# Peptides against a protein of PDB entry 3PBP: the designs that were tried, part 21

Target 1, 203 residues: chain A of PDB entry 3PBP
Amino acid sequence: LNEKDLNLILNKSLVMYESLDSTTDVIVKRNVIKQLQFVSKLHENWNSRFGKVDIQKEYRLAKVQGPFTINPFPGELYDYTATNIATILIDNGQNEIVCVSFDDGSLILLFKDLEMSMSWDVDNYVYNNSLVLIERVKLQREIKSLITLPEQLGKLYVISDNIIQQVNFMSWASTLSKCINESDLNPLAGLKFESKLEDIATI
Target 2, 203 residues: chain A of PDB entry 3PBP as posed
Amino acid sequence: LNEKDLNLILNKSLVMYESLDSTTDVIVKRNVIKQLQFVSKLHENWNSRFGKVDIQKEYRLAKVQGPFTINPFPGELYDYTATNIATILIDNGQNEIVCVSFDDGSLILLFKDLEMSMSWDVDNYVYNNSLVLIERVKLQREIKSLITLPEQLGKLYVISDNIIQQVNFMSWASTLSKSINESDLNPLAGLKFESKLEDIATI

## One batch from the design tools (peptide; made by RFdiffusion4, then SolubleMPNN)

Design b2_p29_5_s3
Fold by OpenDDE base, seed 1:
Order: C-alpha cells, then sequence, then structure tokens
Structure b2_p29_5_s3 (fold): chain B 203 residues (1-203), chain A 29 residues (1-29)
C-alpha cells in the first residue's frame, strides 16, 4: 500500500458512508461506519510507528466478504467447481478484472461493478458482492494455476499440465479502463470482449 | 488541500457510479 492507494480506499469508504440513508440495513450501516473508522485511523497513522500495531489488531478482526454473486453465471458451469481465482490490474489506477477458473477448463473474466467493504462485525457479511461476467474463455484443459505479473497489465498466465498460455484482454480492458477513469461509457459501444489466447511455453 | 481532497472525492464518486453503469451495460448485452 502506498499513499495513493490509501487515499483511494479512504475516498471509497467515504463515498460508501455518504450513500447511507434511512433505508440502509443496520448491519450494512454499522459495517460501513467501522470500515470508515478503520481506514481513517490508518490514514492518520500511516507515518506513525505506534499506529501499525493497533491497525494490525483491528485488521485481523476484519474478514474478506463472501460469497460473491456472478451474473450472468454460465449455465454450463453450474456442475463444475471453481479451481483458481486471480485479480489482474488493467491500469495503474487500481482498476482490475477478476478471473475464476473451473475444472472444465473454463476461465471467466469478471467485473466488480460495486464497491465492496470488508466484514468488520458480522460473519457472512454480504453486501455489494456483485461480479459481472465479461467473457468466458474455454481452454479445454485442466487449469493448475493462474499467474499474474504486476508489470503486465491485462495479462493472465494459465498453467496447465503441459502448457503455459497467456490470456491477453487489453484489447478491451484498455477501453474499459478509459471508460472508468473518464466516466464515459460511449467507447464500450460495439467493443468486442474477446481475449487473445497465446501459447507461451510447453512444459 | 481541502479543495483537492473534495475534487478527488467527487472523482471517486463519479468513477464508482460509472462502474455501476458498466455493470449494467454488461448485464444488458
Amino acid sequence: as target 1 above (203 residues)
Amino acid sequence: SEKKFKEELEKVKKQLETKKEIGQFFLNR
């Protein structure tokens, strides 16, 4: 985490807090407030030696939110199990794509359209857990692992039994990044969400 | 500055709304 990342998290937490109203569920309200308090404290103590210990304790009390909802979920994958998950950066502004592999050899590329908070108080906290399907890539092989390289935006390496393949989605992800950063969806019109698959090495 | 902070906050707010709209775009295609 750097100062820029922390500022982004703070701003996101503030936006979430400002979105709270009288109709917001009490659990959601409490969770968003706790997150904002934590992030604010983290921001205030970022350069403090003493702030790190308390922050670690509070962070240990926070859990990753789950489960996620995927929409639309490919009907063909209902009988298959997710095997790997990866997050791939598409720009230097923390925009990312979530990738999930399945035991049928499918890879789905997903967009987080809603901002998620950590769970601070309640087990099984679920709010804004939306993932939207962008693309399904059928590899037709057992996927052992997913690898990302921080210096390679919009690229995913898929390791199977005898091959390493690169999935490159910058053909559409660059446009998606631009749309987010500029708050303009017009460039998405007519865009093909088709990733390039390339063999990198045989094992 | 407070002004810069407010501008950044509004930018983030706008980006989050854009992400929701993008999600809807993907759902409607």
Scores: peptide ipSAE 0.601, ipTM 0.937, DockQ to the pose 0.915
Fold by OpenDDE base, seed 4:
Order: sequence, then C-alpha cells, then structure tokens
Structure b2_p29_5_s3 (fold): chain B 203 residues (1-203), chain A 29 residues (1-29)
Amino acid sequence: as target 1 above (203 residues)
Amino acid sequence: SEKKFKEELEKVKKQLETKKEIGQFFLNR
C-alpha cells in the first residue's frame, strides 16, 4: 500500500458514503460509515507509527465479505465446484480482473462492476458482491493453483498436473482499462474477449 | 490542495459509474 493507493481507497470509501440515502439498509449504512472512518484514520495517521499500530488493530476486526454473485453463471458449471480464486491487475490504476477456477478445468474471468467494502462488526455481511462474466476458458485439466505476478499485468499462471500455463488477456484488458480510465465505453464495441493460452513450463 | 482533492474525487466517482456501465454492457451482450 502506497499513498496513491490509500488516496484511491479513501475516495472510493467517500463515494460509497455519499451514495447512502434513506432507503439504504441500516447494516449497510453502519458498515460503510465504519469503512470510511477506518480509511480516514489510516490516511490521517499514514506517517505516524502510533497511528499505524492503532490502524492495524482496527483492521484485524474487519472481515472479508460473504459470497459473490456471478452473472451470468455458466449453466455447465452448476454441477462443478470452485477450486481457486485470483485477482489480476490490468493497469497501474488498480483495475483488476477476478478469476475463479473449477474442478472441470474451467476458468472464468470476472469483472467487479460494483465497489465492495470490508465487513465491519457484521457476520455474513453481503453488499455490492457483484461479479460479471467476461470470458470462460476451458483448460480440460485439473487446476491445482492460480498464481499472479504484480509486475505482469493481465497475466495469470495456471498450475496443473505437470504443466504451468499462462493465460494472457491483455488483448481485451488493455481496452477495458482504457475504457475505465477515460470513462468511454465505445472501444468495447466489437471487442473480442478471447484470452491467449500458452504452455510455459513442464513440472 | 482542496481543489486537487475535489478533482480526484470526481474522477473516482466517474470511474465507478463507468464500471457499473461496463457491467451492464457485459450483461446485455
């Protein structure tokens, strides 16, 4: 986490707070307020050793949110179990793709279209848990693990029995990143969401 | 500066809205 990342998290938390209205659930309101308070305190105390210790204590009280909703969910995967999850950076602006693997050897590449906060003092907190399907990649092998390298944008390494494969989705992710950063969806028209699969090593 | 902060906040708001629209794009294709 650097100053730029912290500023982005703060701004996102502010936007979430500003989106609260009279129709917002009380649990959501409380959670978003706690998130903003935490991030604001983190920002204020960023250079303070004492502040960092207090922030770490508060962060330990936060939990990851509950399950995601995937839309559309591929009907063929209803009978299969999710095995791994990874998050892949597509730019230096913290835009990300989520990948989930299944025991049939499928990968799904997912877009987070809604901003999600941490859970604060609420068990089973679920809000803005939306993931949208971009692409399904069929590897036809058992997936053991997913690896990402922060310096390698739009690349996912898939470890299976005796092989490491690279999934490269920069062919479309570079355009997606541009669309987000420029707030223009026009470049998505006619774009093919097809990742490249390459064998990297035998293990 | 306060001005810079406001500009950055508005940029983030716009990006978050764009992400929602992108989500709808994927759902409607």
Scores: peptide ipSAE 0.602, ipTM 0.937, DockQ to the pose 0.907
Fold by OpenDDE base, seed 5:
Structure b2_p29_5_s3 (fold): chain B 203 residues (1-203), chain A 29 residues (1-29)
Amino acid sequence: as target 1 above (203 residues)
Amino acid sequence: SEKKFKEELEKVKKQLETKKEIGQFFLNR
């Protein structure tokens, strides 16, 4: 975590807080407020000399949210089980794609269209748990693991029994990143969401 | 500065709205 990342988290937490209104559930309000309070304290106590933040007890008590919703969920995958999950950065601004593998050898690439908070007080906290389907890649292999390298934007390595394959989605992810960063959706029109699959090594 | 902070905050707001719109784009295709 660096100062830029902390500022981004703070700003996101502030936006979430400002989105609260009279119609917002009390549990959501409490959760968003607690997150903002925590991040604000971190920001206030940020030691630029050491690049360290004192992780308070509250952070240790934070939980991951409950299940995500995938929309649309591919009908063909209803009979299959998710096997692996990975998050792949597409830029230096913390825009990311989520990938889920299935036991049929499919990969789905997913977009987080809503900002999520951690759960601070409530078990099974679920809010803004949306994942949107971008692409399905069919490998027709048993997927053992998914590997990402932080220095390799928009690349996912898929390990199966005998092969390592690279999924490269920068063909569309670069445009997606630009759309997010510039707040302009026009470049998405006519964009093909087709990833490149390449064999890297036999194992 | 306070001004810079406000500008960055507004940028983040716009990005989050854009992400929502992108989500809708993917849902509607």
Scores: peptide ipSAE 0.601, ipTM 0.937, DockQ to the pose 0.946
Fold by OpenDDE base, seed 3:
Structure b2_p29_5_s3 (fold): chain B 203 residues (1-203), chain A 29 residues (1-29)
Amino acid sequence: as target 1 above (203 residues)
Amino acid sequence: SEKKFKEELEKVKKQLETKKEIGQFFLNR
């Protein structure tokens, strides 16, 4: 975490706070406010040695949100079980893709279209838990693990019994990143969301 | 500066709205 990243998190937390209205659930309001308070304290004390200890205590009380919604959920996967999850960076840490594997050997690549806060008060806190389907990749293998390398943008390594495969989605993810960063969706029109699958090693 | 902070905030706000729109794009295809 650097100053730039902290400023981004602060700004995101502020936008979330500003989105609160009279119709927003009380639990959501409370969580968003706590998130903003935490990030604000972190920002104020960024260079302070003393402020870090109390901030760390508060952060330890925060939890990751509960279950995500996947839309559309592929009908063919309805009877299958999710086995692994990974997050893949597609740019300099601002944008990411979520990948979920299933026991049929499918991968789904998912977009987080809504900003999520941490859970602060309630177990199984769920708000803005949306994941949107980008692509389904059928490997037809038992997927043991998903590996990502921070220095390798838009690449996912899939480990099966006897093979390591690379899924490379930078063909579309670079455009997606640009669309987000420039706030222009026009380049998405006609874009093919097809990842490249490559065998890397036999195990 | 306060001005730079406001500009950055508006940029982030715009990016978050863009992400929502991208979500809708994927839902509607």
Scores: peptide ipSAE 0.601, ipTM 0.937, DockQ to the pose 0.935

Design b2_p29_5_s4
Fold by OpenDDE base, seed 1:
Structure b2_p29_5_s4 (fold): chain B 203 residues (1-203), chain A 29 residues (1-29)
Amino acid sequence: as target 1 above (203 residues)
Amino acid sequence: DEKKKKEEIEKVKKQLETKKKIGQFFLNR
């Protein structure tokens, strides 16, 4: 985590807090407030040069939110199990694509359209837990692992039994990044969401 | 400094709204 990342998390938490109204569920409201309090304290401690963030015991209980939903979920994958997950950066501004592999050899590329908070109070906290399907890539191989390289934006390496393949989605992810950063969706019109698959090495 | 912070927050807000719209774009295709 750098200062830029922390500022982004803080600003996201502030925006979430400001979005709270009288219609917001009490559990959501409490969770957003707790997250903002934590991130604010973390930010203060980061600036104060005191290297030990004393994370209060209350915040040590924060868990990653789950489960997630995928929309639309490919009907062909209902009978298959997710095997691997990876997050791939598409720019230097923390925009990312989520990739999930399945035991049928499919890879799905997913977009986080909603901001998710940590679960601070409730074990089964579920809010903004949806991911949107961008693309399904059928590899027809057993996927052993997913590897990403921080210096390689919009690239995913898929390791199977005897092959390493690169999935390159910068053909559309660069446009997606631009749309997010400029707050303009016009460039998405007519864009093909088709990743390039390339064999890198045989094992 | 306060003005800059407000501008940064508004930028993030705009990006989050854009992401929601992008999600809707993907759902409607």
Scores: peptide ipSAE 0.618, ipTM 0.941, DockQ to the pose 0.911
Fold by OpenDDE base, seed 5:
Structure b2_p29_5_s4 (fold): chain B 203 residues (1-203), chain A 29 residues (1-29)
Amino acid sequence: as target 1 above (203 residues)
Amino acid sequence: DEKKKKEEIEKVKKQLETKKKIGQFFLNR
């Protein structure tokens, strides 16, 4: 975590807070407020010399939200089990793609269209827990692990029994990143969401 | 400094709204 990342998290938390209104669920309000308080304290106590923040013990008890939903869920994967998950950065602005592998050898690439807060007070907190399907890649292999390299934007390494394969989705992710950063969806029209698969090594 | 902070917040706000719209785009295809 660097100062830029912290500022982004703070600004996201502020925007989430500002989005609260009279119709917002009380539990959601509480969680958003607590998250903002936490991030604000982090920002106030940021030590740039050491890259450290003093975190009060009370905020260490935040939990991850409950189950996520995938929309649309691929009907062909209904009978299969998710095996691995990875998050891949697509730019230096913390835009990311989520990848989930299945036991049929499929990969799904997912978009986080909504900002999520941590759960601070309530067990089974669920809010903005949707992931949107971008692409399904069929490898037809048993996927053992997913590897990402922070310096390699839009690349996922898939390890199976005998091969390491690279999934490269920068063909569309660069445009997606641009759309987000410029707040313009026009470049998405006619964009093909097709990743490139390449064999890297035999193992 | 306050103006800059406000502009940064507004930028983030626009990005979040854009992400929502992108989600809708993917849902509607």
Scores: peptide ipSAE 0.617, ipTM 0.941, DockQ to the pose 0.943
Fold by OpenDDE base, seed 4:
Parts: sequence; C-alpha cells; structure tokens
Structure b2_p29_5_s4 (fold): chain B 203 residues (1-203), chain A 29 residues (1-29)
Amino acid sequence: as target 1 above (203 residues)
Amino acid sequence: DEKKKKEEIEKVKKQLETKKKIGQFFLNR
C-alpha cells in the first residue's frame, strides 16, 4: 500500500458514502460509514508512527464480505467446485480482473463492476457482491494453484500437474483499462475477449 | 488543494459509474 493507493481507497470510500440515501439499508449505511472512518484515520495517520498501531487493531476487526455472485454463471460449472482465486492487475490505476479456477480445469475471468467494502461488525455482510463473467478458459487439467506477479500486468500463471502455463489477457484488458480510465465504452464494441494460453515450464 | 481533492473524487466517481456500465455491457452481450 502506497500513498496513491490509500488516496484511491479513500476516494472510493467517500463516493460510497455520498451514494447513501434514505432508501439504503441501515446495515449498509453503518458498514460504509465505518469503512470511511477507518480509511480516513488511516489517511490522517499515514505519516505518523503512533497511528499505525491503532489502525492495525481496527483493521483486525474488519472481515472479508460473504460469497460472491457470478453473472452469468456457466451452467457447465454448476456440478464443479471452485478451487483457487486470484486477482490480477491490468494497469497502474488499480483496475483488476478476478480469476476463479474450478476442479474441471476451467478458469473464469471476472470483472468487478461494483465496489465492495470490507465487513465491519456485521456477520454475513453481503453488499455489491456481484462479479461479471468476461471469459471462460478451459485448460482440461487439474489446477493446483494460481500465481500473479504485480509487475506483470494482465498475466496469470497456472500451476497444474508438471506444467506452468501463462494466461495472457492483455489483448482485451488493455482496452478495458482504457475504457475505465477514459470513461468511454466505445472501444469495447467488437472486442474479442479471448486470452492467450502458453506453456512456460515443465515442473 | 480543495479544488484538486474535489476533482479527484469526481474522477473516481466517474470511473465507478463507468465500471457499472461495463458490467451491464458484459451482461447484455
């Protein structure tokens, strides 16, 4: 986490707070407010040595949100179990793709279209938990693990039995990043969401 | 400084709205 990342998290938390209205659920309101308070304190104390200890304690009280919804969920995967999850950066602006692997050897690449906060003092908190399906990649092998390298944008390494494979989705992710950053969806028209799969090493 | 902060917030707001629209794009294809 750097100052730029912290500023982005703060600004996202502010936007979420500003989106609260009379129709917003009380639990959501409370959670968003707590999130903003925490991030604000973190920002204020970023350069302070003493503020770090209190911030860490508050962070330990936060939980990851409940289950995600994947839309559309591939019907072929209903009988299979998710095995791994990874998040892959696609630019220096903290835009990310989520990848989930299944025990049939499938990878799904997912887009976070909604901003999710941490859960604060609420068990089973679920809000804005949607993920949108971009692409399904079939590897036809057992997936042991998913690895990402922060310096390698739009690349996922898949470890299976005796093989490391690279999934490269920069062919479409660069355009997606541009669309987000420029707030223009026009470049998505006619774009093929097809990742490149390459064998990297035998293990 | 306050003007810059406001501009940054508006930029983030615009990006979040764009992400929602992108989600809709993927759902409608």
Scores: peptide ipSAE 0.617, ipTM 0.940, DockQ to the pose 0.892
Fold by OpenDDE base, seed 2:
Structure b2_p29_5_s4 (fold): chain B 203 residues (1-203), chain A 29 residues (1-29)
Amino acid sequence: as target 1 above (203 residues)
Amino acid sequence: DEKKKKEEIEKVKKQLETKKKIGQFFLNR
């Protein structure tokens, strides 16, 4: 976490706060407010020289939100179990793709279209937990692990029993990143969401 | 400084709205 990242998180938290209205669930309001308060305090107490913040102990106990909803969920995967999850950076602006593997050898690439808050108060907090299906990549292999490298944007390494494969989705993720950063969806029209699969090494 | 901060917030707001629209794009295809 750096100052720039903290500023982004703060701004996101502010936008989330501003999105609250009279119809918003009380639990959601409380979580968003607590998150904003926490991030604001972090920002105020940020020591740029040391990259440190004095964090109150109570805020360190924030929990990750509950389960995700995948939309649409591929019907073929209803009988299969998710085995691995990874998050892949697509730019230096914290835009990410989520990947989930299944025991049938499928990979699904997912977009987080909504911002999620942490759970600050309630166990099993669930809000804005949607993930949108971008692509399904079928591997005819048992997936053991998913690996990402911070220096390699839009790349996922899939480890199976005897092979390491690279999934490269920068062909569309670069455009997606641009769309987000420029707030323009026009470049998505006609874009093919087809990742490249390449064998990297035999194990 | 305040103007810049406001502009940055507005930019983030636009990005978040764009992400929502992207989500809708994927759902509608």
Scores: peptide ipSAE 0.617, ipTM 0.941, DockQ to the pose 0.917

## One batch from the design tools (peptide; made by RFdiffusion4, then SolubleMPNN)

Design b2_p30_3_s3
Fold by OpenDDE base, seed 4:
Structure b2_p30_3_s3 (fold): chain B 203 residues (1-203), chain A 30 residues (1-30)
Amino acid sequence: as target 1 above (203 residues)
Amino acid sequence: VKKIIENADKEEVEKVRKQLETKKQIGKLF
């Protein structure tokens, strides 16, 4: 976490706060406000204390949201179990793809189209918990683990059996990143969401 | 909260707002 990242988180939290209205659920309002207050305090302390942050105990009780939903969920995966999850950065900002593996050897690449707060007050807090299905990659192998390298954008390493494979989705993720960063959807026209799969090593 | 809003870089906030809206619109394409 650096100052740039913290500023982005703060600004996201602020935008989320500003999206609240009279129709917003009270629990959502409370959580969003608490998050904004926390991030703001974090930002203040970061700037004032050379990177040391004093966090109030109340904010340390925050939990990650769950469960998540996938839209659309592939019907073929209803009978299978998720085995691994990874998050892959696609740019030097905070744009990312979420990958989930299943015990049928499928990988799904997912996009967080909605901003999601943490749970600050209520157990089992759920708001904006949906992920968008971009692509399904069928490996036809037992997936043991997913590995990402921070310096390698849009690349996922899949360990299965005795092989390491690379899934490279920069063919579309670079365009996606550009669209987000420039707030322009035009480059997505005609884009194919097809990742490249390559064998890297036998193990 | 008021102080947070007052101290925020309005230009950067608006940029982030546009990006988040773009992400939302992207989600609707699938």
Scores: peptide ipSAE 0.602, ipTM 0.900, DockQ to the pose 0.838
Fold by OpenDDE base, seed 2:
Structure b2_p30_3_s3 (fold): chain B 203 residues (1-203), chain A 30 residues (1-30)
Amino acid sequence: as target 1 above (203 residues)
Amino acid sequence: VKKIIENADKEEVEKVRKQLETKKQIGKLF
């Protein structure tokens, strides 16, 4: 975490706060306010020299929000179990793709279209927990693990019994990143959301 | 909260707002 990242988190938290209205659930309001307050204090107390901040104990008790949902969820996967999850960076910012594997050998690539806050107040906090299905990659293999390398944007390594495969989605993720960063949707028109699958090594 | 808003870089906040809105719109394309 650096100052730039902290500024982004602060600004995101501020935008979330500004999105609150009279129709917003009280629990959501309270949670968003607490997050904004925490991030603001964190920002104010940030020691750039040491990359440290004094965090109050109460804020350290914040929890990750509950499970996410996938929209649309592939009907074919209803009878299968998720086996692994990975988050893959697609740029040097905070844009990411979430990947989930299933025991049928499927990989789903997911996009966070909504900002998901931490849970600051209540257990089982759920808000903006939906992920968007971008692509399903079918592997005819049992997936043992998912590996990501921070220096390799838009790449996922899938480890099976006898093979390591690379899923490369930069063909579309680079455009997605650009669209987000520039706030322009035009480049998405006609874009194919098809990842490249390559065998990297035999185990 | 008021102080936080007052001290925020309005230009950067607006940029982030646009990015978040873009993400929401992207989500609707799928």
Scores: peptide ipSAE 0.602, ipTM 0.900, DockQ to the pose 0.846
Fold by OpenDDE base, seed 5:
Structure b2_p30_3_s3 (fold): chain B 203 residues (1-203), chain A 30 residues (1-30)
Amino acid sequence: as target 1 above (203 residues)
Amino acid sequence: VKKIIENADKEEVEKVRKQLETKKQIGKLF
């Protein structure tokens, strides 16, 4: 976490707050306000010299939301079980792709289209918990683990019994990143969401 | 909360708003 990241989180939290209206659920309002307050305090107390912040005890009880939904859910995967999850950065602006593996050897690449807050006040808080299906990659292997390297944008390493494979989705993720950062959807027209699969090593 | 809003960079906040809206619109394309 650096100052730029903190500013982004603060601004996201502020936008979420400003999106609240008379129709917003009271639980959502409370949760968004608490998050904004937390991030604001974090920003105020940020020591750039040490990269440290004193966090008050009350804010340490925040939980991650769950469960998530996938839209559209791949019908073929209803009978299969998720085995691994990874998050892959696609730029330096905290845009990311979520990958989930299944026991049929499938990988799904997912996009967070909605901003999601932490759960601050309520057990089972669920708001904006949907993920969008972008691509399904079929490896037809038993996937043992998923590995990401922070220095390698848009790359996922898949470990199976005897092989390490790289999934590279920068062919479309670079355009996606650009669209988000520039707030322009035009470059997405005609874009193919097809990742490259390469064998890296035998194990 | 009022103080937070007053101290925020309005231009940067608007940029972030547009980015979040863009993400939302992208989600509707799939």
Scores: peptide ipSAE 0.602, ipTM 0.900, DockQ to the pose 0.871
Fold by OpenDDE base, seed 3:
Structure b2_p30_3_s3 (fold): chain B 203 residues (1-203), chain A 30 residues (1-30)
Amino acid sequence: as target 1 above (203 residues)
Amino acid sequence: VKKIIENADKEEVEKVRKQLETKKQIGKLF
C-alpha cells in the first residue's frame, strides 16, 4: 500500500458516501460512514517514511463481507463444488478479475462491477456483493491449485494432474482495463471474451 | 465528514466517480 493507493481508497469511499440518499438502508449508511471515517483517519496518520499506520483497536473489528453471488450463475455448476479461488491483476490501477474453479474442471472468470464496503457492526452484512460472469473455461481436469504471478498481468496458472496450463485473458482484459481507466465504453463494441489456454509444462 | 470532503481533490474524486460508473455500466453488458 502506497500513498497513491490510499488516495484511491479514500476517493472511492467518498464516492460511496455521496451516493447515500433517503432510500438507502440504515445498515448500509452506517457501514459506508464508518469506512469513510476509518480510511480518512488512516490517511491522516499515514507515515510515508515508514509505510506504517497506527490503527486504533476499535477499527480492527472490521470484517470482509460474507459470500459473493455470481450473476448469471451457470446452471450446469449447481451440482458442483467450488475448489479454488484466485484474484488476477489486469493493470497497475487495482483492476482485477476473480477466478473460481469447480470440481467438474471448470474455471469461471468474474468481474466486480460494484464497489464493496467492509462490514463494521452487523453480522452477515451484504451489500454490492455480486460478481458478473464473463467467461467459462472447461478444462475437464481435476484442478489442484491456481497460481498467479504479480508481475504477469492477466495470466493464471492452473495445476492439474501431470500438467501446468496458462490461461491468458489479456486479449479482452487489456481493453476492459482501458475502458475503466478512460471511462469510455466504445472499445468494448465487438470484443470477444475468449481466453487463450496453453500447456506450459508436464509434471 | 465535512472536513474530509473539503480537503479532497474534486477533480480526482470526479475521475474516480466516472470510473466506478463505467464499471457499473460494464456489468450491465453481460
Scores: peptide ipSAE 0.601, ipTM 0.899, DockQ to the pose 0.865

